# Peptides against a protein of PDB entry 5EIB, part 16

Target 1, 366 residues: chain A of PDB entry 5EIB
Amino acid sequence: VDLEPGTMDSVRSGPFGQIFRPDNFVFGQSGAGNNWAKGHYTEGAELVDSVLDVVRKESESCDCLQGFQLTHSLGGGTGSGMGTLLISKIREEYPDRIMNTFSVMPSPKVSDTVVEPYNATLSVHQLVENTDETYCIDNEALYDICFRTLKLTTPTYGDLNHLVSATMSGVTTCLRFPGQLNADLRKLAVNMVPFPRLHFFMPGFAPLTSRGSQQYRALTVPELTQQMFDSKNMMAACDPRHGRYLTVAAIFRGRMSMKEVDEQMLNVQNKNSSYFVEWIPNNVKTAVCDIPPRGLKMSATFIGNSTAIQELFKRISEQFTAMFRRKAFLHWYTGEGMDEMEFTEAESNMNDLVSEYQQYQDATAD
Target 2, 366 residues: chain A of PDB entry 5EIB as posed
Amino acid sequence: VDLEPGTMDSVRSGPFGQIFRPDNFVFGQSGAGNNWAKGHYTEGAELVDSVLDVVRKESESCDCLQGFQLTHSLGGGTGSGMGTLLISKIREEYPDRIMNTFSVMPSPKVSDTVVEPYNATLSVHQLVENTDETYSIDNEALYDICFRTLKLTTPTYGDLNHLVSATMSGVTTCLRFPGQLNADLRKLAVNMVPFPRLHFFMPGFAPLTSRGSQQYRALTVPELTQQMFDSKNMMAACDPRHGRYLTVAAIFRGRMSMKEVDEQMLNVQNKNSSYFVEWIPNNVKTAVCDIPPRGLKMSATFIGNSTAIQELFKRISEQFTAMFRRKAFLHWYTGEGMDEMEFTEAESNMNDLVSEYQQYQDATAD

## One batch from the design tools (peptide; aimed at target 1 G337 M341)

Design b1_p11_6_s4 (made by RFdiffusion4, then SolubleMPNN; from b1_p11_6, 8 letters changed)
Fold by OpenDDE base, seed 3:
Structure b1_p11_6_s4 (fold): chain B 366 residues (1-366), chain A 11 residues (1-11)
Amino acid sequence: as target 1 above (366 residues)
Amino acid sequence: AAPSNTPKPAE
């Protein structure tokens, strides 16, 4: 789905374009112009019914519909505005199904789009209410991984999207291979989301290795475990050491010893015990899939529900507030039928979410 | 000018 036709042509002409039905390509002509309100109230609202018709048709063809997975950006207008409109409409029609998102957070290191803080804040407001699980993929963290860890001097969207693709493949491993931990979206939610509003995940992937170091790197369970818990390996721009893990899932892929995985996962928990809440029992889950990812002997994917994710929301909120106090660009949103109050409601709900994460960070076992 | 199409970094 897009508000621009060129994206659909790129997907259709791509190496996997033939896996999608031709009638499942729904697109507009005008685009959202990086405006959430165009995506949500005008251009996106004109297209949403055509998307819902496709969603219904595909849902009716499912033997066992678990839920929905959206991949979108929060900095743009289409992914943010139309994406959150679709989430709302799908949630209304399928209230018993899981809504899962891969939400790309904007960064001024990656994009010069001045209104990204508005689009992100308005999107997060919708995601808090209408999603069950949100993987926070932060363009700032992706850029920093590419530059610092992968030693890419000029990271491209191709480099960032490679990290996103590896992460998406990792977190969906248990859904794609039978007999694993979190074998369905609902089990993932039960294991990862102890509080309904606190469903924002910090993902990570290992191994991440610079091209120059690939020949010297061993792929071992200890090295994967150490890397996926490293603050520099988080694909959300927050430091886990500034918060506490509510829940963690680790998904190992490849031929390895289950005993060695369990030993390393216990060791990393014990070493980092101060960074876990003590009042959630069995809050670390581990899965092992014998099938490695393409091109690797083994990998590990990390999913963290951490109170440190508030650093990401604080960054967006600070940028939002600095623009909103000046009433900068508001007429572009209000001109599309949006109320100015929706900005203040979205800001308030994001600040409440930050306060909730802080409350659970400071909570002790009684 | 309305913020134009997302400046894609050069592929």
Scores: peptide ipSAE 0.020, ipTM 0.540, DockQ to the pose 0.033
OpenDDE base, seeds 1, 2, 4, 5: peptide ipSAE 0.018, 0.013, 0.007, 0.018; ipTM 0.534, 0.537, 0.477, 0.531

Design b1_p11_7 (made by RFdiffusion4)
Pose (drawn by RFdiffusion4):
Structure b1_p11_7 (pose): chain A 366 residues (1-366), chain P 11 residues (1-11)
Amino acid sequence: as target 2 above (366 residues)
Amino acid sequence: SIRTLEEILAS
C-alpha cells in the first residue's frame, strides 16, 4: 500500500517482487508529501476502503486468523497517517485480533524534514490506543550502529534495512517455526505486555554484521548472551541500563548447548537483578530454535519491554514541542481539516506514556 | 470537541 504510485514499480522490480498477489497492490496517484493529515484524512481516506477490501479477502480465506502485522515509518505521511487509519479501521472490523506493528521512528541524522516529529507524535498517539504490540525501530539507533559500530561513514537506507531485516527475522522466529514459547501473537503479547499501553518493545540482536563482510568466528553462548543485552546492539536508541525490564523474550538460533543457554540466561538475570523488575517474577523467557539465519551458525534475538524506552518518546516529544510551540507548518495540517486539538491530544497522550514508564520504573515490591 | 473522520470529510 502507498499513496505514491512509484512504490509499486520498485517493489515489483525487486528480487521477490513477482511473488506477491498482483491484486494486493493498492496504490494512489499522488501521496502525502510527509503530511500525516493527508495520509489519514484526506488522501488515505480516499484509498483506505480499497485496502480494506483486499484485507477482508485475505482474512476470509484464513482457517483461523491470528491477527495483523504492519510495517511503516512514523515520520512520513502515508505509512504514518494512512497506516494508523488502516489500524483503526481494522480494529473496528476485527476487534478480537492482535494488531502488531514494526514502526520505524524518525531521526534528524537520517531524514531532513522537521515535520517528522509532528507525524510521529500523531502516530504514537494512535498506536498507544490501537496496537497490541509495537516493535520500536529507531532510525537514530540504526544510523549510530552503522556509523559508529559498522564504521560505514555514509550509511544508506540499504545499510539500515540490513539491520531491520535481521531484527524482523529474529523477532518472528517463534511464530514461524514449531516451539513452546510465544508461538503465536497473543501468547507473546500476554507474556510481554503487563499493562495495555506499555507495549512498545526494544529489539536487539547479535552478532551485528555489516552486509558483505565477513563471517565469523561463530560466537559462544556467553558472547551471544552478553551482546544481545548490550545497549550498542539495540534497535532503539535507549540505554536499557537507564531503566528496568518489565518483560524480556530472548531467542537463540542455531546448534548449541541448551544447558549452557540456561546457565547464561540465569547468570545475566542474577548478576544484574536490579535491572529486572522484582514484582514480575520469572519475567525473562528463553526460546531456542535450531535453524540459524542466513550466513550464521549462531545468533540471538532480544525483545525487551523496558522502562528505558521513555527516552525514545522524550526525544520525539522535545522535538514536537519545539516545533509546536512556534506553530510552524501547522496550517499544512489544519488545511486538510484536521483539528489543532488533535496535536495537543497526541502530545498529552505521549507524555502520559512517558510518566507511566517512569512510575513503573520507580515502583518497588516492598 | 474533536471531529470524526466522517465529519472532517463532509466539510

Design b1_p11_7_s1 (made by RFdiffusion4, then SolubleMPNN; from b1_p11_7, 6 letters changed)
Fold by OpenDDE base, seed 2:
Structure b1_p11_7_s1 (fold): chain B 366 residues (1-366), chain A 11 residues (1-11)
Amino acid sequence: as target 1 above (366 residues)
Amino acid sequence: KIKSIEEIRAL
């Protein structure tokens, strides 16, 4: 789905374009112009029914519909505005199904779009209310991984998207292969989301190695485990050491010893015990899939529900506040039918979420 | 009161 035809043509002409049914390409002509309001109330609202018809048709063809997975950006107009409109409409029609998102967070290091803080804040407000699971993929963290870890001098969107695709493949492993822990979206939610609003995850993937060092690096379970818990390996621009893990899932892929995995996972928890809440017992879940990802002998994917995620929301809130206090660019949104109150409500809800994470960070076992 | 990022980093 896109409000611009060119994006859909790129997907259709790509190496996997034929995997999708032609009728499932739904697109507009005008685009959203990086405006959440155009995505949510005008251009996106004109297209949403056509998307819902496709969603309904595909849902009816499922033997067992678990839920929905949306991949979108929060900095743009289509992914943010129309994406959250779709989430709302799907939630209304399928209230008993899991809503899962891969939400790409904007960063000034990667994009020059000045209104991204508005689009992100308005989107986060919708995600808090209408999603069950949200993977926070921060373009700032992806850029830093590409530059520092992968030794790419000038990271491209292609390089960032490669990390995203590897991570998405990792976190969905248990859904795609039989006999795994968290074999469905609901089981994942039960294990990862202790409180309904605290459903924002920090993903990570290992191994991440520069092309020049790949030949010199052995892939071992200890090295995967160490890299996966490294703050520099997180795909959200948050330091886990500034917060506490509520829950963690680790998904190992490849032929390895379950005993060695369990030993290393226990060791990393014990070493980092101060960074876990003590009042959630057995809050780390581990899965092993014998099928490695393409081109690797083994990998590990990390899913963290950490109170440190508040750093991401604080960054967006600070950027939002700096613009909103001056009413900068606000007329582009109000001209599409939005009220200033919607901005204030979205900011308030995001700040409440930050406060809630902080409360659970400071909580002790009674 | 929400702690500042600076206050969190100091913990």
Scores: peptide ipSAE 0.101, ipTM 0.757, DockQ to the pose 0.017
OpenDDE base, seeds 1, 3, 4, 5: peptide ipSAE 0.010, 0.000, 0.000, 0.000; ipTM 0.492, 0.357, 0.421, 0.454; seed 3 fails the geometry check

Design b1_p11_7_s2 (made by RFdiffusion4, then SolubleMPNN; from b1_p11_7, 5 letters changed)
Fold by OpenDDE base, seed 4:
Structure b1_p11_7_s2 (fold): chain B 366 residues (1-366), chain A 11 residues (1-11)
Amino acid sequence: as target 1 above (366 residues)
Amino acid sequence: KILSIEEILAL
């Protein structure tokens, strides 16, 4: 789905374009112009029913519908505005189905789109209420990984999207291969989400290796485990050491010893025990899939529900507040029928979410 | 050419 035809043509002409049904390409003509309100109330609202018709058709063809997965950017107008409109409409129609998102967070290091903090804040407001699990893919973190770890001097959207694709492949491993922990979206939510609003995940991947060092790197379970818990491998721009893990899932892929995985996972938990909440027992879940990713002998994917995710929301809130206090660019949103109150409500709800994460960070076992 | 995950992660 897109509000621009050119993106759909790129997907269709791409190496995997043939895996998608032609009738499942729903697109507009005008785009959202990086405006959440165009995505949510105008251009997106004109297209949403056509998308819902496709969603219904595909849902009816499922033997067992678990839920929905959306991939979208929160900085743009289409992914943010239309994406959140679509989430709300799907939630209304399928309240008992899991809503899963891969939500790409904007960064001023990656995009010069001045209104990204508005689009992101308005989107987060919707995601808090209408998703069950959200993977926070932070363009800030992706940029930092590309620059610092991968040694790319000038990271591109292509480079960032490769990391996104790797993460998505990692976190969906249990859904794609039978006999794994978290083999369905609901089990993942039950294991990862202790409180309904606290469903924002910090993903991570290992190994991350620069081209120049790849030939010298031994892929071992200890190394994967260490890298997976390293803040530098987090795809959300948060330091886990500034918060506490509520829950963690680790997904190992490749031929490895389960015993070695369990030993390393225990060691990393014990070493980092101060960064876990003590009041959630057995809050780290581990899965091992014998099928490695293509090209790698082994990998590990991390899913963290950490109170440190508040750093991401604080960053967006600070940027939002700086613009909103000046009423900068508001006329682009209000001109599409949006009220200034929606901005205030979205800011408030995101600040409440930050406060909730802080409360659980500071909570001790009695 | 579809990049292998190694090629993706070794950008």
Scores: peptide ipSAE 0.007, ipTM 0.415, DockQ to the pose 0.012
OpenDDE base, seeds 1, 2, 3, 5: peptide ipSAE 0.000, 0.000, 0.000, 0.000; ipTM 0.440, 0.415, 0.447, 0.377; seeds 1, 5 fail the geometry check

Design b1_p11_7_s3 (made by RFdiffusion4, then SolubleMPNN; from b1_p11_7, 5 letters changed)
Fold by OpenDDE base, seed 2:
Structure b1_p11_7_s3 (fold): chain B 366 residues (1-366), chain A 11 residues (1-11)
Amino acid sequence: as target 1 above (366 residues)
Amino acid sequence: KIKSIEEILAL
């Protein structure tokens, strides 16, 4: 789905364009112009019914519909505005199905789109209420990984999207291969989300190795385990050491010893025990899939529900507040029918979420 | 000229 036709043509002409049904390409003509309000109330609202008709048709063709997965950007008007409109409408029609998102967070290091803090804040408000699981994929973290870890001198959107694709492949491993832990979206939510609003995950991937070093690096279970818990391997721009893990899932892929995985996972938990909450027993889940990803012998994917994710929301909130106090660009949103109250409500809800994460960070076992 | 986000945040 897009409000611009050119993006859809790029998908169709791409190496995987043929895997999608032609009738499932729903697109507009005008675009959202990086404006959440255009995505949510005007241009997106005109297109949403056509998307819902496709969603219904595909849902009826499923033997067992678990839920929905949305991939979107929170900085752009289509992904943010229309994406959250779609989430709301799907939630209304399918209230018993899991809503899962891969939400790409904007960063000034990657994009100079001035209104990204508004689009992100308005989107986070919707995601808090209408999603069950949200993978926070931060463009700042992706850029930093590309530059610092992968040693790319000038990271491109292609390089960032490669990391996103690897992460998405990793977190969906249990859904795609039978007999795994968290084999459905609901079981994942039950294991990862202790409180309904605290459903924002930091994903991580290992190995992350520069092209020049790939030939010399042995892939071992200890190295994968150490890397996936390293803050430098997190796809969200927060430091897990500044918070506490509520829950963790680790997904190993490749031929390895389950015993060795369990030993290394126990060792990393014990070494980092101060970074876990004490009042959630058995809050780390481990899965092993014998099928490696393409081009790797072994990999590990990390899913963390950490109170440190508040750093990401604080960053967006600070940027939002700095613009909103000046009413900068606000007329582009109000001109599409939005009220200033919607901005203050979204800011308030995001600040409440930050406060909730902090409360559970500071909570002790009774 | 639309100011960069950095220029707006620096105000």
Scores: peptide ipSAE 0.023, ipTM 0.642, DockQ to the pose 0.024
OpenDDE base, seeds 1, 3, 4, 5: peptide ipSAE 0.006, 0.000, 0.008, 0.000; ipTM 0.418, 0.337, 0.464, 0.354; seed 5 fails the geometry check

Design b1_p11_7_s4 (made by RFdiffusion4, then SolubleMPNN; from b1_p11_7, 6 letters changed)
Fold by OpenDDE base, seed 3:
Structure b1_p11_7_s4 (fold): chain B 366 residues (1-366), chain A 11 residues (1-11)
Amino acid sequence: as target 1 above (366 residues)
Amino acid sequence: KILSIEEIRAL
C-alpha cells in the first residue's frame, strides 16, 4: 500500500515482485507530501476503504487469522498518517485480533524532513491506543549500527533495510516454523506485554559483522548471546543499561545445542540482573529453531520490552516541543482538517507513556 | 530466481 505509485513499481520490478497478487497492490497518485494529516484525513482517507476491501478478502481466505502485521514509517506522511488510520479501522473491524507493527522511527541523521517529529508524535499517539505489539525500528540506531558495527562509511537505505529485513525474519521465526515458543501473535503478546500500553519492543539481531571481519568471526552461541544483549546491537536508539527489562524473548536459529543456549541465556541474565525488574518472574523466554536464516549457520534475534525505550520517546518529544512551541509548519496540518488540540493530546499521551515506563522502572518488589 | 512462498517461509 502506498499513496504514491513509484514504490509499487519498484516492488513489482524487484526480484520478488511476482510473489504478490496484483490485486493486492493498492496505491494513490498524489502522495502525502510527508504530512501525517494528508495520510490520515485526506489522501489516505480516500484510499483506506480500498485497502480494507483487500484486508477483508485476505482475512476471509485465512483458515485461522491471528491478527495483522503492518510495516510503516512514522516520519513520512503515508506510513504515519495512512498507516495509523488503517490500524484504527482494522482494530474497529477486528477488535479480537492482534495488531502488530514494525514502526520505523525517524532520525535527523537519516532524513532532513523537518516535520518528522510531528508525524512521529501523532503516530505514537495512535500506536499506544490501537496496537498490541510494536517493534520500534529506529533509523538512528540502524544508521549507527551500519556506521559503527558494519563499518559502512555512507549507510544507504538499502543497508538500513537489510537490518530491518533480518530483524523481521528473526522475530517472525516462531510464527513460520511449528513447535516454537511464541508460535502465535497472542502468545507473544502474553509473554512480552505485562501492561497494555507498554507494548513497544526493542529489537536486535546477531550476528552483525562487517564484511572485512566475516572471515575471522566464529559463529558461536556465546558470541551470539553476547552480541544480542549488547546495547550497540539494539535497533531502537536507547541504552538498555539506562532502564530495566520488563520482558525479553530470544530466538535462536540454526543447528546448536539447546543446553548451550540455556546456559548462555542464564549467564547473560545473571550478568545483567540489575537491568531486569525483579517483580516479573521468568521474564526471559528462549526459542530455538533448527532452520538457520539464509546465508548464516546460526543467528539470534532479540525482542526486549525495556523501560529504556522512553529515551526514544523523549527524543521525539523534545524535537516535537521545539517545533510546536513556535507553531512551525502547523498550518500544513490544520489546513488538512486537524486541530491544534490533536497535537497537544498526542504530546500529552506520549509524555504519559514516558512517565509510565519510568514508574515501572522505579518499582520495587514489596 | 523468484522464490516460492515455501522458500520465503524458510528464510
Scores: peptide ipSAE 0.037, ipTM 0.641, DockQ to the pose 0.013
OpenDDE base, seeds 1, 2, 4, 5: peptide ipSAE 0.027, 0.027, 0.024, 0.024; ipTM 0.569, 0.618, 0.639, 0.551

Design b1_p11_8 (made by RFdiffusion4)
Pose (drawn by RFdiffusion4):
Structure b1_p11_8 (pose): chain A 366 residues (1-366), chain P 11 residues (1-11)
Amino acid sequence: as target 2 above (366 residues)
Amino acid sequence: STPVETPKLPS
């Protein structure tokens, strides 16, 4: 789905472009120009019922639908504006299904548009209310990993998407292969989301590799365990050691000692017990899958529900406030008939989300 | 495209 028609061509000319159902391409003529209001209201509304028809058709041919997963950026107009409209319409029509999103957060280091904080805040407001799980993929973190760790002086979207694709493969492994833990979206959600609004996850993985060089050695289980908890291996630009984990899901892929995995996971939990909330006993679940990802014999994927994610929302909120105080470009949004109060409503909801993460960060069992 | 007028929120 895109309001921009040129997106259809690039996907089709891609390696697996012909495998998609031709009828499932739903596109517009213009597209939103980084205007969330255009995406949602104006233009996305024009296009959205066509998308829902296709969604309804895919759903009626499902033996037992688990739910939906949406990939989109929060900084633009279509993936953000229209994407959250689609989520709201799907929530109305399929209220008992899990909604899961892979949402990319904007960063000034990657994109040169100052309205992106507007678009992201209006979107975060919709996701807080309407999604069950959201993987926070931070372009800030992706750029820093490429620039500082992978030593790519000029990171491209291809460089960033290599990190995203490795992450998406890792976090969906329990859904795609036989296993006991978090095997479906609802079971994953019940294990990861203690409070409905706090459903933004911090993904990480190990080893971090630059695409096309080179290899190995394969990591030891200790090396995997330590790296997947490392702040430098997170896809969200937050220091996990600045907050506390409410829940964690760890996924080890490849051939390895299950016993050694158990010992290392127990080791990181009790050496660093102060970083795991004490009022949620046994809040770290571990899954092993025998099939490694491509190019690797061993890998680990980390999924965290950490109070430290408030740093991501504080950064967006500060940029949003800096722009919104001066009312810059606000008429671009109200020109599409959007209420200015929707900006204030979204800002307040995001700041409420930050306060809630801090409340549980300071909470004690006493 | 024609703009869509959305309901207004209270202050």

Design b1_p11_8_s1 (made by RFdiffusion4, then SolubleMPNN; from b1_p11_8, 4 letters changed)
Fold by OpenDDE base, seed 2:
Structure b1_p11_8_s1 (fold): chain B 366 residues (1-366), chain A 11 residues (1-11)
Amino acid sequence: as target 1 above (366 residues)
Amino acid sequence: SKPVKQPKLPA
């Protein structure tokens, strides 16, 4: 789905364009112009019914529909505005199904689009209410991984998108291979989301590999475990040491000893016990899949529900507030039918979410 | 001016 035809042509002409049905390409002509309100109330609202018709048709063809997975950006107008409209409409029609998202958070390191803080804040407000699980993929963290860790002097979107694809492949491993822990979206939500609003995950991946880079180093289970819990391997720009883990899932891939994995996972929890909440027993889950990723002997993927994710929301909130106090570009949103109150409600709900994460960070076992 | 898509990174 896109509000611009050129994106669909790029996907169709790409190496995987033939895996999608032609009728499942739904696109507009005018684009959102990086305006959330165009995505949500005008251009996106004109296209949403055509998307829902395709969603219904594909849902009816499923023998066992678990839910939906949306991949979108929160800095743009289409992914943010139309993406959140689509989430709302799907939730209204399928209230018993899991809504999962891969939400790409904007960064001033990656984009010069001045209105990204508005689009992100308005999107986060919708995601708090209308998703069951959201993977926070932060362009700030992706850029920092490429530049600082992978030593790429000039990171590309190809390099960032390679990290995104590795992460998405990792977190979906249990859904794609039989006999795994968290083998369905609902079981994942039950294990990862102790409180309904606190469903924002920090993903991480080891080993980190850029597009066109081959890692010749064979990693061990101890090295994978250590890297997976390193803040430098997190795809969200927050430090887990500044908060507490509510829940964790670890997904190992490749031929390895399950005993060695369990020993290393116990060791890393014991070493980092101060960074876990004490009042959620058995809050770390581990899975091992014998099938490695393509081009790797082994990998580990991390999913963390941590109160440190508030650092990401605070960054967006600070940027939002600095613009909104000046009413900068506000007329571009209100001119598409938005009220100024929708901005204040979205800001308030994101600040409430930050306060909820802080409350659970400071909570003790009674 | 309309908010324009201004990517910093090369493709």
Scores: peptide ipSAE 0.050, ipTM 0.645, DockQ to the pose 0.027
OpenDDE base, seeds 1, 3, 4, 5: peptide ipSAE 0.011, 0.023, 0.024, 0.021; ipTM 0.402, 0.604, 0.609, 0.586

Design b1_p11_8_s2 (made by RFdiffusion4, then SolubleMPNN; from b1_p11_8, 4 letters changed)
Fold by OpenDDE base, seed 3:
Structure b1_p11_8_s2 (fold): chain B 366 residues (1-366), chain A 11 residues (1-11)
Amino acid sequence: as target 1 above (366 residues)
Amino acid sequence: SKPVVQPKLPL
């Protein structure tokens, strides 16, 4: 789905374009112009019914519909505005199904789109209410991984999207292959989300290896475990050492000893016990899949529900507040039929979410 | 350097 036609032709001409039904390509002509309100109230609202017709048709063809997965950007107008409109409409029609998102967070290090703080804040407001699980993929963290860890001097969107695709493949492993842990979207949500509003995940992936060191790297379970819990491997721009993990899932892939995985996962929890809440029992889950990723002998994917994710929301809120106090660009949103009150409601709900994460960070076992 | 972005449409 896109509000621009050229994106669909790129997907069709791609190496996997033939796996998608031609009728499942829904697109507009005008685009959203990086305006959330164009995506949500005008251009996106004109297209949403055509998307819902496709969603209904594909849902009716499913033997066992678990839920929906959306991949979108929160900095743009289409992914943010139309994406959240689509989430709301799907949630209304399928209230018993899981809503999962891969939400790409904007960063001033990666984009020069001035209104990204508005689009992100308005999107987060919708995601808090209408999703069951959201993977926070921060463009700042992806850029920093590419530059610092992968030693890429000039990271491209191709390099960032490679990290996103590896992460998405990792977190969906249990849905696609036989396993005991998180075999369905609902079971993942039950294991990862102890409090309904606190469903924002910090993903991570191992191995992350620079091209120059690939030939010298021995992939081992201890090395994967250490790298997966390293703050530098987080795909969200927050430091897990500034908060506490409510829940964690680790997904190992490849031929390895389950005993060695369990030993290393116990060791890393014990070493990092100060970074976990003590009042949630059995809050770390581990899965192993014998099928490695393409081109790797083994990998590990991390999913963290951490109170440190509030750093990401604080960053967006600070940028939002600095613009909104100046009434900067508001006429571009209100001109599309949006009320100025929706900005203050979205700001309030995001600040409440930050306060909720802080409350659970400071909570002790009584 | 920032990733090369395709020209975004003006708001």
Scores: peptide ipSAE 0.008, ipTM 0.399, DockQ to the pose 0.027
OpenDDE base, seeds 1, 2, 4, 5: peptide ipSAE 0.043, 0.007, 0.007, 0.009; ipTM 0.665, 0.373, 0.417, 0.368; seeds 1, 5 fail the geometry check

